Peptides against a protein of PDB entry 3WG5. Designs and how they scored, part 166

Target 1, 218 residues: chain A of PDB entry 3WG5
Amino acid sequence: LAKNIVYVAQIKGQITSYTYDQFDRYITIAEQDNAEAIIIELDTPGGRADAMMNIVQRIQQSKIPVIIYVYPPGASAASAGTYIALGSHLIAMAPGTSIGACRPILGYSQNGSIIEAPPKITNYFIAYIKSLAQESGRNATIAEEFITKDLSLTPEEALKYGVIEVVARDINELLKKSNGMKTKIPVNGRYVTLNFTNVEVRYLAPSFKDKLISYITD
Target 2, 218 residues: chain A of PDB entry 3WG5 as posed
Amino acid sequence: LAKNIVYVAQIKGQITSYTYDQFDRYITIAEQDNAEAIIIELDTPGGRADAMMNIVQRIQQSKIPVIIYVYPPGASAASAGTYIALGSHLIAMAPGTSIGACRPILGYSQNGSIIEAPPAITNYFIAYIKSLAQESGRNATIAEEFITKDLSLTPEEALKYGVIEVVARDINELLKKSNGMKTKIPVNGRYVTLNFTNVEVRYLAPSFKDKLISYITD

## One batch from the design tools (peptide; made by RFdiffusion4, then SolubleMPNN)

Design b2_p19_5_s4 (from b2_p19_5, 8 letters changed)
Fold by OpenDDE base, seed 5:
Structure b2_p19_5_s4 (fold): chain B 218 residues (1-218), chain C 218 residues (1-218), chain A 19 residues (1-19)
Amino acid sequence: as target 1 above (218 residues)
Amino acid sequence: as target 1 above (218 residues)
Amino acid sequence: APRKAGVEISLPGSPKTKP
C-alpha cells in the first residue's frame, strides 16, 4: 500500500513575514503531495503579531493537518509561537521545551527594556488568544494567563492544563502518540483523524532564500 | 457575452495580521470566481512589517491581477501600504491621496516619540523595497528614498516618477485607464493584459469578523 | 532577503507583539 507522506520542516528564530513565507511554502508543498500531515518543528522567542496572525490564518486554510511541534529540547514556542501553536491542528512539545509568555509589547528601548503595549492592544490580544483556544478546544483561561500573568509552561503542565495534545521526545514518538487523534480544528471543514500507521517521513530543507533570510534576521 | 467580473474590496486602517486575512479572503473569493481582477481600495497609515511582507507574498501568489487603489481622496498608502502597492500587479491613486514614508521603526515611546530602527533593519528594508520596485519595473531610487528621506509623494508625482501606473478619481475611471495595461509583475508566471471592456463590478463587504477586528484595532 | 522581526513600518499608533 502506498505510504502516506508526512512532511517535517523546521522553523527557527523570530516570527516575521519571512516566517510566514516558510510556513506557506512548506504547507503548499505538503498540500501538493496530498500529505497525511505536515509537522513544523518550531523554535521561536516570538516576533511580530501580524506575521503570527497571518501564519495562523494560513494554517487554518491548510488542506492538510498542520502539527506544531516545539522541538528540539531547549526550544520554545514563546509569545507569537504560542499563538501559532493554538491556531494549529495539533500541538506537540518535546521534554525540556516551553510555551507561553504571550504579552504584547510595542518593542524594546535602546537599553533593552520592554515598551509596554497600551491596554487597548493588550485586551485585543487577550480576546484573540482566547478565541484561538476556544476554537481549538484548548484551555482559554490559561491562554489568557499567557498574557495577563506572562505565564510560561512546561510540556507536562501544558498537557495537564489542556493547552497541548502531545508530549514526545522525537518525530517517531510524536507519530506514534498522535496516531488516531482528531485535529483540534477542522481541515477543509472536517475534523480529521490522523493516520500514521504506514507513513513515510519526508524532511523539507530550508530554501537557499530561507537560509539567507534566517542568517540576516538572526 | 458573459461580463468579466472585477471585484472591489476596501482595506482601511493599520496593516496587521488581520489585514492579511482580509487580503487573503478577498483575493481567494475573486480567484474562485475567475475574476478579471480584484481592486483593493487601500487607506492605511502603515503597520507591521511582517504582515506587509505576507500580504506582498499573497498578492504575488494570486491567480488573478491584484490592483492596489489608494482611495478615497484623503487616503494614504503610507509606510507598509507603499510596500504592498509596490508588490502588486498595478498601482492606482486617487487625487488627494499620498504614498511613501517607508522608514522602519521599532515602535513608539510612552511620550509618542518614534523609536528608531538600527541600521541593520533599515538597510534590510531598503534592499527589500528596492527589490519590489525592480521586480515591478517601478522607480527603485524613489523606493529607496521613501525610507532614506522619509519621502511622501502625490499621485501626480508618483506617476511622473514611475512609482505608480494610474491616477483615477473613481473605479470607473480606473477601469477605463487601466484597460489594456499589462500587469507590472506576472500572474501565474505571465504578464497579463487587463481587459475591462465588458466588466461587472462586484463589491466585497467586510465580514462580521473583519468589522469586529477593525473596530478593536482602530 | 530575510524579513526582520519586531519592526513596525507604520506612522505613529501601530501596535506590536512581543518578540
Scores: peptide ipSAE 0.026, ipTM 0.300, DockQ to the pose 0.126; fails the geometry check
Fold by OpenDDE base, seed 3:
Structure b2_p19_5_s4 (fold): chain B 218 residues (1-218), chain C 218 residues (1-218), chain A 19 residues (1-19)
Amino acid sequence: as target 1 above (218 residues)
Amino acid sequence: as target 1 above (218 residues)
Amino acid sequence: APRKAGVEISLPGSPKTKP
């Protein structure tokens, strides 16, 4: 019986246009192979809002489930990463990770202080993040508070509040716990029940280009 | 019977990218030799958050137990050092040391005053430090207060409150007291019981590069 | 990004690492 494939790829660092290219490449590979799912090990402090929105769209247009896994311990789905997670088919977090702090900013001043986004932009992203939460059946009140209070949550809190679906230490535990779960958003118009009972895990390495860009952006 | 090796290395000063390189090098050496553990004698006033987070990840990815030992007397695991400790497999402190004061800052003004981190950043690190504490079965309330109250603790207080595991005067007492303890976080997915009954202590000296960098950063 | 914005978790009086 041909084992269903689960792809695992890592996305680390700031969310940029290059991060979009990574998401697109990884999801495309997994789609081409009709994978059961792709797991994106996400560790991001946030990044650009435009790239984030494009990534969310790319995830939502995926022909296969895209699982955002905040991993390893010490990683975060911070800021833009939270939006990406909320736009995904399933969110998992490892113990020792965090999610939240979603308030949009215009950037940093020369002294390192945050330049606040004007209310117009902030309100736009409040509506946007609430919509992502509502669409995925996740806690929209907390999603709003990720902005309005700059709230950040532990995995346990995020699970308790219905922001995420799984707390898992590693890929194997993630597969075990998420097996039989329905995606929180549709895949090709249907909520998919994840089947990880007879799967092969395949790791996607970053391309040479991905490595080069990561090196430049660091 | 081949004696199990326990490595001991010193990390002193500000937490920087170079400190990460030191952690990585020392842990890698200990991993290559399948050491029972590595003890990092830590004395830091804190440092960069990015380097700290990378160090925590490196510790948590270790194939062997990493023990943070706040040593010698008069040393501190201050600020970033507390995060590193909370991310480790075991925390020990010598009498006369301190831990805590974890509030993130953007830096120092020209007059030496602290530039406070905005709530977005502070809340991010509250979630992060709580997550580290929870993952390691340490006191998450105190971990939060390390930020919100800039709390600092003595070894005895830290032990009492369940922030640390051992108070020890020296390496020999540390080995004796920690013998038979389980790691507070997994090693390669498993909680390891430390076995220091038949060990050889090996000290790792700073590399020439480490010495040069320490000289430049001082 | 909290990691790159020069965020420090240090005690007061910690010598600034030179940029």
Scores: peptide ipSAE 0.027, ipTM 0.318, DockQ to the pose 0.079; fails the geometry check
Fold by OpenDDE base, seed 1:
Structure b2_p19_5_s4 (fold): chain B 218 residues (1-218), chain C 218 residues (1-218), chain A 19 residues (1-19)
Amino acid sequence: as target 1 above (218 residues)
Amino acid sequence: as target 1 above (218 residues)
Amino acid sequence: APRKAGVEISLPGSPKTKP
């Protein structure tokens, strides 16, 4: 029986147009190999909203399940990362990670203070994040509070409140716990039951370009 | 029985004079082929008010039903996109999309802050958006709040409040759900009952020019 | 302090109601 392949890739840092390229590349590889899923180990403080929205679209257009795994301990799916997670087929978090703090800002002033987004923008993203939560059958009230209260949650809280699906310490525990779960959004119009029995885990390395840009944007 | 044709085209990005040309081209093709309807997959953050108003007029002058479908998940009919939707024969939204945030602005200042539109302009667009909602038998109170409160809605909210007609995950579900619905505005002076039985779906590709301009305006 | 990289949500395209 040909081993079902699960890809694992890491996306770390600010969400940019380049991060979109990373998601696209990783998902495309996994699609081409008809992988059972791809797990994206996500650690992001957030980033650009445009890139985030494009990433969410790319995930939702994936021909295979995309699992966002907030990993390793100490990582976060903060701000844009929360949106990306909520737009994915399954959210997992490692212990010691966080999710939330989704309030949009226009940037930082010269003095480092947050330039608040106008209500127009904030309300747009409230609707957007709620729609992602609702579409995925996740807690839309908490999703809204990620913006309105700038709420951040622990993995245990996020699981308890129905924001995420899995708390897992590592890839093996993630595969074990998510085995038999249905995707929270469709894959090619169908909710997929994940089959992580007899899987081969393949790690995708960042390209040289990925390494270089990550280095430049840090 | 000659299959009724439904065209599907995508319009993505900022609403500009070029977006008008896209709408015009797509609708014209569908008109020439006496299509049952055209579905415009819309994903826009907004754009120019002049272009928006011209697009609304072009839709209202269409010889065939124009369905605005906020698609794919993660897309929005934001700002100018909401006006366009409200001016159309039928509004559909995919799960994970949004509509609203219609407050007019004069632009952005050098510091990225919104330059507010003067009350005269705001009031003009309040009247305009209310008229679109009323003409289409949609919720004019919510349409006003899209401006006055910069409100954005999920598909479920928009459906609940009577802003839109259909929530659909894909084109097939859209066709299924909208089959037998009447257009919310007239087509050639008549409210048309949509007939999406035994239809052939034809996708219109963006022209090479469309691809190039989309690339340049991003 | 975790730099809350504020999602610079530049909503592109607030309708510039250009007058």
Scores: peptide ipSAE 0.075, ipTM 0.312, DockQ to the pose 0.201; fails the geometry check
Fold by OpenDDE base, seed 2:
Structure b2_p19_5_s4 (fold): chain B 218 residues (1-218), chain C 218 residues (1-218), chain A 19 residues (1-19)
Amino acid sequence: as target 1 above (218 residues)
Amino acid sequence: as target 1 above (218 residues)
Amino acid sequence: APRKAGVEISLPGSPKTKP
């Protein structure tokens, strides 16, 4: 019997190979304890495409639902964070957060202008983000526009356009609103109805290594 | 009259947006002083594709020849570094250095295995690296194999296969051997014959910012 | 062993406008 446990973990900062290790560790802990779900409180400006794709794959391979929650207010799931969210079983956002801005960029010019990725790279990520949206039954047109228009959305807009599933102020509201929702992607080949009735919330602390890398990358 | 000055600068570590700033700064200084050339002593394990492409473009836009010198012994122009080298006016390597290993990777799996880039990305970089080799009159087949076979070459092999132009133990030998060579790509639309007769060598120090970022990324 | 950094594709978000 799955314990009525929901894990909550925080992932903040750049998406790197270390961020993958964090996701994997957190999800593994929650899987081992047969949790109902894990909520990842995500705040990221983006990061590495490789780490992002690995994180998406790790989420898709999860034995339990992985909920991406853009939290707290002022946080973002920018760029790589949006891909991760679109690859997850459920997306929630707190008021005052943002999602989108998914253009692959080559970096910043000396004048601070964005150097756009070559069309072949951009087109790859367009195809990829659209696939994530389609597989999750989310708005693939908006997913593309996150790249082509460098679109950023509020939680209310993202909900309205069918990019996300929940706007919630806190974990309790998230659990309440998402209770009885089906996952947007399969868990072990099945769409799962979330059961957040009488759940215990367990917080996972970042490891010392997690804290150190965040400190170095911030 | 171009001064008989050759600038030498060091670029070490990951290729990032900051590395672009370093290249730009160093080349700009040498351009402003109408140097005969700038030599960049390069030691890199690779880095960001974006920064790499910008660096290549900056080299191609240089008003003076930019020589990439893989130095010191034990250094590498790995991955992004190979692209940068292939985009330059002349490539030199010190004995005991390496060039190649250009596979775009999405990163490392948990088991430390390389996660290969999707074929679309790999094919993009194959086309790109081949274009750099062709434009510079270097071995485009080997350039492709730097990706497809993840090939790494010694200086002697790289010279033999027509990937690089010079094997040199130090700056003095490099100047001596490259004197009278034509640039492999144009400078201001013309292939320039290098004139290292009676040149002054000027070393450019990394800025404080350059040192700090290297420290953070190492 | 220093991880040979392959060609890395970055997906940086829009620079947070400093509030």
Scores: peptide ipSAE 0.047, ipTM 0.380, DockQ to the pose 0.438

Design b2_p19_6_s1 (from b2_p19_6, 11 letters changed)
Fold by OpenDDE base, seed 5:
Structure b2_p19_6_s1 (fold): chain B 218 residues (1-218), chain C 218 residues (1-218), chain A 19 residues (1-19)
Amino acid sequence: as target 1 above (218 residues)
Amino acid sequence: as target 1 above (218 residues)
Amino acid sequence: KVAPKGVELDVGRSPASRP
């Protein structure tokens, strides 16, 4: 029996192997408690593709719905964050946030300029992001344009174009609007209808290790 | 004028964005001092492809030769470490080390099993590793087999098959054997002949931050 | 630190890399 519990956790900063560990920990806690869902408040400029792919896989392997919420206002799901969102069971955005800018890069030069990825890499990520969009029934054309045009969208545009499912100001509005929605990808092989009626919201704090890593990585 | 200085630094553990920072710091110090070369003592089980690609690029952008030395005995340049080595100006290995095992994975499942990369990813990395080998005049067939067969080689095999340039027990033997060798890739557009006659060896220590990151990531 | 804005591909960890 699913407990009427929804977990909320924050993931902020670059997507790295440590971010994977955070996702894994947060989702595992929510799975163990048989939560109705976990909401990840995501604010990321992007990061590493491997960690991103692992995070997407971890989300797809989740025993419960994982909702990516681009939050707070001013936050972004940029680059790797967009892929993670597109790989999730539901995407929400707060007003004043952004999604997109998914052009793969090799990195930054010594002067801080972007080192462009070779066409083979770009094409790989185009195929990957389109797959995530298609699997989730989201706009694969826009997903491609996140790379090819380095497109960024507002929440309203992302909703309009079928990239995301919810625009919400806070967790309470998110729960209200997403109540009764089906997950965009399966949970254990089945599309789940979210039930946010009479739910307890539980916040997960970053571990001491997570805080220390963030302090060192910033 | 190149100073008769060779820097030696250690990079141990997973290849991450922090490892990139270490490479960047070490190479920058050696560049600033106009060193004849920097030797990176590498011991890695692998890690993240983005960090790996950035490290390869940083090496290729180096104003001085970067020598990857798989050291100490028992160390490996596994997965990402192999790519880094293949992207470097010279590869050396100590007896009792290994190189290879480059099969890309998406990650590990909850039970610790490998999640295989989709064929498109695998093919991308095959093309990439072959490019590194070809650009450096190393064995591109073996480089491919590091992925397709998950091949690992001893120093003696790697030397025999033209994957590496030197087998050396220590830094002194490495300097002696590599003296007069040309870099396998250009330095500032030119192949450099290494001059290790009357060199001063300077060891670079990890920063406090590097030590703390290693402590937290292990 | 300038956060890399790009998606960076993973080259999988060798199985031997798990402690």
Scores: peptide ipSAE 0.038, ipTM 0.445, DockQ to the pose 0.537; fails the geometry check
Fold by OpenDDE base, seed 4:
Structure b2_p19_6_s1 (fold): chain B 218 residues (1-218), chain C 218 residues (1-218), chain A 19 residues (1-19)
Amino acid sequence: as target 1 above (218 residues)
Amino acid sequence: as target 1 above (218 residues)
Amino acid sequence: KVAPKGVELDVGRSPASRP
């Protein structure tokens, strides 16, 4: 019986324009092979707002389900990573990971203090993050609090509050738990039921450029 | 007679957190040697707002004059580069360069179109860029128009409108024309008169990391 | 590569959220 393919790729480090290129490459490969889904193992402290918005759009334009999996234990989908997760077809988190802390900042001062975003910027991102949550049927109130309270959640809390769909220790548990779930956003205009009953997992390697970017951003 | 040292370094490509590290390194070297000034040959299409603001702050904290020189011909201090220039002790431009186009954007869509910043963000950056212009005694009205009209200026226009201080073809002409000028912002709380009558020019090489970043961003 | 012709905002982590 022809195994449905599930691609797995890792995205680690700051969200930048180069991270967009990684998402685009990974999703494109999975689309070309008509994969059942792609799982992106995400570990990010955040990054650029523009790159984040482009990544969200790229995920929304995917011809296949894109699952954001905050992995491994100790990883985070912080800041920009939370927006990306909220823009995806399914969010999973491993135990010991985190999501949230989405307050837009103008960066860090030389002393390491946050340069606060003006209220106007903050309000824009509040509206944006709430929209992502609403479109995906996720908790828009908590999404707002990721900004207004700089809230970070554990996987268990995020699941409880309806921010994410799955808590899983590894890819096998993720596939098992998400089997038969509907995507939280449409794939080509339709909500898709995930079929992970007989899947082959294929790992995508980072490109040379991806490795170089990770080395520079770490 | 002990020659005053003027350091020259190049910063090319997108303004990122790594560009901050370059500015910090270059200025620190020049500070350690008690240089008369450092000239940063800047060629940038823009970049990150946070990195830009940190670079501006680093320049303002410099113990020596920091001259932003948009060089070579064909280079630009676009977007974030304009803010950096406006935050510096002196701005020079080579003929055939440009400054401006400071409209904050949320990035580029997949089709290459600009994702517009909300009015609230735009207004914040208007206030910020006007402040930089005012603090340096430069044209705050034109600084605002760099955003509101997405205005770009030639060196001749920028000089005419009081945005910059020097038009120079090369480092030698820059040193000659800026000799005896006062810095547009204080150095350690005092406006400094530049003395380029008997200077040795020392070029700073990019670090391995700087080269790697440039390779990735180009 | 579309050269960023704009000021790009960062949505970074709060230092308070660094473990």
Scores: peptide ipSAE 0.030, ipTM 0.508, DockQ to the pose 0.595; fails the geometry check
Fold by OpenDDE base, seed 3:
Order: sequence, then C-alpha cells, then structure tokens
Structure b2_p19_6_s1 (fold): chain B 218 residues (1-218), chain C 218 residues (1-218), chain A 19 residues (1-19)
Amino acid sequence: as target 1 above (218 residues)
Amino acid sequence: as target 1 above (218 residues)
Amino acid sequence: KVAPKGVELDVGRSPASRP
C-alpha cells in the first residue's frame, strides 16, 4: 500500500512576493504527489499585505490540506503570519511561539516608530481578518482584537480561545494530535478529515534561491 | 576650492524594506559628505506601500537634495516608483522611460490577475498621491489619474503636464539642465537652488548585500 | 529584534506575474 506522504517545508522571515513563490512551489510539489497534507513550519515577523493575501488565496486554492505550524519554539506568526494561519486548513503552534499583532501599519518612520495605517485601512483589515476567522470557524472576536488591541497570544491561549487547533512540540506530535481532525476550511470545496496514520514525512529543502534570500533577509 | 560632490546611486527592482535601507544608506553617505545632491537612478516596477512611504519620508527628511532619475532607457518608475518620485526634490527621466501606473493593488491572484484594492484603499492613495503632487507643485490631477486611469506617461508627456522637471539622456545632461533649478520640496525647511557648476560625480556601489538581493530579485 | 512589519500594502506590479 503506497504510504501517504506528508510534506514539511520551512518558511522563515518576512512575507514578501518571494515568500508567495515559496508557498506556491511547496504546495505545488505536494499537490503533484497527492500528499495527504503539507505542513509549513512558519516563522515570520510579518510582511506585505499583498503577498499575505496572495498566500492566503494560494492556500485556499490548494488541492491538499495546508497546515500552518508556528515552529520552532521562539518562532512567531506575527501580523501577516496570523492572517496566513487564519486562512489555512489547520493551525498548529509549538510551545514558546506566538500569534497575533496584526495591526496594519504603513511602515516604520526613520526613528523606527510605526507609521499607523489610517482608519480606512485598519477597518479593511479588521473586516478581512474577521472573514478569515469566520470562514474557518475560528474566534473572530479575538481575530479583530489582534488588530484593535495589537493582541499577541501564546499557543495555549490561542487554543483556549479557539484561534488555533493544535499545540504540538514537534511534527510527530502534530501528526498524532491532528489525525482525524477536519480541515477548518474546504479542500476543493469539501472539508477533509486528516489521515496521518502510516504516513511518510518528507522534508522539502529550500531552493538555492530560497537559501540565498533567507541568508540576505536574516 | 573643494569640489562640490554629487553622488549617483542605482536602485533597481521591487520597492521593499531592503530598498528603504538602500535609500537610507545612500542618502546618509551623501549627507555625511555634505554633497550638493544625490541622484538616484531608479528602475522599479513598484513594490510595498510601506517601504514606499518610508522612502518618501526619508527623502523628505534628507539634509541634501534627492533627485530621482528614471534611468536607463527602458526603466520605469512604476507604481511605488511614481510616489517616490513625486515625494522627491527633483524628478528627471531619460528618454524611453515611463512613470505612472499607480493603482494600488492587493496583489496578484494565482492566475496572475491583479487583486484590486477596495475603494477605501484606492481613495487613501488618491489622497496621498495628490498630496505629494501638491506639496511639490506638480500636477495633482495627473497624479490622481495615475491611479484612477492607471495612466502611464512618457518623459516628454510627464514634463509637458508638469509631473516632472527634467528630461535628460545621461547624468551630464541632467546636471546641466537641473543646474539653477529650485528643489520642488524643501531641504531642511528651505527650497534650495541646485548648483551643479564644477561638481565631482561620485558613484555609490551597491553593498555586497545589495548586489546579492538584486541578483536574486532579477 | 526585527520590528514586526505590519501588514504592508503593495503598491505596484510584482514582476513575478510575467508569464
């Protein structure tokens, strides 16, 4: 019996157009192999709204479940990362990670202070993040507060408040805990029950270009 | 008599946080040497609104005139590049370049189609681009149409409509034509008359990191 | 600490959409 494959890939750093290309490449590989799922180990301080929205759309168009895993300990799904997570089929977090701080910003002033987004933009992203939460059956009130209060949560808090689905220390615990869970959004128009029984885990390496960009942005 | 220095630096590719770092580094070098001006040879298809707004702010805070030069032939100051240009002390363009296409987008769909910004965002950027044009004494109606009509202009059109100040084939012609012009926005609170008589042109090389990023984004 | 860059709006053509 052909082993069901679960892919694992790492996406680290700022969410950019290049990050979209990474998501697209990784998901495409997993789709081509009809993987049971792909797990994206995400560590991001945030990034571009456009790239974020494109990534969310790419995830929602995936032929397979895309699991966002905030990993390793010390990692964050901050700002854009939270939107990506809320747009995904399942959210997991490792202990010692964080999620939230979604206040849209126009950037940083020369003194390093945040240039606040005007109310029009803030309200747009409030509506957007609430939509992502509602569509995925996650806590839309907390999703709003990720913006309005610049709230950041621990994995345990995020689980407790119904923002995420799993707290797991590693990939093995994640697979074990998420086995039998339904995706929080549809895959090809249907909610899928995850089957991580007797799976082969395959790690996707970053491309040479991916490594080079990561080296430069770090 | 110590020769007045004019710095020239190249910024190519997407406007990102790294592009802000490039602008900041280049302007800082020119400020430290009390240069007469810095000319930024700009070739960009656009990029991040935050990075763009930060770059505009950095230019406006410059202790010396910052001249945006859309160069070489075939280059563009598209989208974010137009905002940066409109926020600068002087805009020049080489023949065969373009400026405009400033419609804010939320990104590209998987099929490569533009995800349109909601009216709230579009209206914000209309107000912003008009402000940049008005503050610099440039054509605010055309600046608005860069968004509302996704208008792109040739250098000759942009000059004719009062969007830019100079059409020049090279740095030498730019210096010659802009000599004696006043900056379109203040330098340290004062409009400065450019003096490019008996200047030394110094080219700033991209950092190793800059070269690496350019190599990756090309 | 890389300051969390908020949701940054893109204003421009990402060149990645050239076929």
Scores: peptide ipSAE 0.038, ipTM 0.558, DockQ to the pose 0.498; fails the geometry check
Fold by OpenDDE base, seed 2:
Structure b2_p19_6_s1 (fold): chain B 218 residues (1-218), chain C 218 residues (1-218), chain A 19 residues (1-19)
Amino acid sequence: as target 1 above (218 residues)
Amino acid sequence: as target 1 above (218 residues)
Amino acid sequence: KVAPKGVELDVGRSPASRP
């Protein structure tokens, strides 16, 4: 029986192979304790495509619902963060956050300028982001525009355009609003109705390793 | 330039070839006047699959956004009405309405009993309703369950499950809530952002023919 | 694929949809 427990963890900074380890650790803890869900407070400017795709796969393989919550105010789920959100069971955003700007790049030149991705790569990520949106019942046209127009949206816009499911100021409002929502992707092959009635909220602290790497990536 | 006008019309009763004519007439009037949208207040127990499919096509070919509004309280978008809603640019429901129950039948026997559709027909409509849901970024799994489980939903459930876009008590609340929403399907190949700021609401009356047929089908 | 002509979509009266 799932415990009436919801885990909350923070993932901040660039999406890297280490961010995958954070996602994996946090989701694994919540799975082991049979939580109703895990909420990942996400604040990212983006990052690596490989790590992003692995994180999306890890979320999709989760035994429990994974909610991406763009938090706090001023945070973003930019670039890779948008893909991760679109690959998750539910997306929430706090007021004053943003989502989008998903144009793929090859990296940065020695002078710090962006190296543009060739059209073939851009088209690959367009197809990928559209698939994530479609599979989750989210707006695939806006998902494409996150790349083609480098579009960024407010929470209110993202909600209205059918990109996200909840605007919430805090975890309590998120739990209240998302209660009874169906996951946008399946959990273990089944769409799950979220039950946040009388849940215990448990915050997961970053590991020593997580702290160390956050200090290195800042 | 589109006029800051929203048309509202009522379609009540069984979905028939005549209902197609009503949809066509109302949408055509709103198109001719370059309305921002037309809201169809829908109350139907269902009806004919051919008429339903034609109505869906007519909505999809509309030059303006078509909002299906399940109204008033006590109304339903049942069976064919659900397909029509799922084929539309936006779905709204009033509190105390319902949507779903989409199991196809061949008709009624002489004794009034339902003639069940063969599995091939049921599977066809499953595929069709799922396509409408997917194309509109709505919950295709619930759309399937409208057939396989004969599922019916409240407005609150339908919203939470990502089947509809708005719960509204009246036209004014609908306009307020849907203002700035993007259409779930394209209008003339483009997704439209609804602008209901300072709109004139114009009610379309049923034609004499519409009234006559409503009297015949009741 | 064209839907078979003459197919009707009826409301399965789910007992739960009564207000």
Scores: peptide ipSAE 0.028, ipTM 0.214, DockQ to the pose 0.067

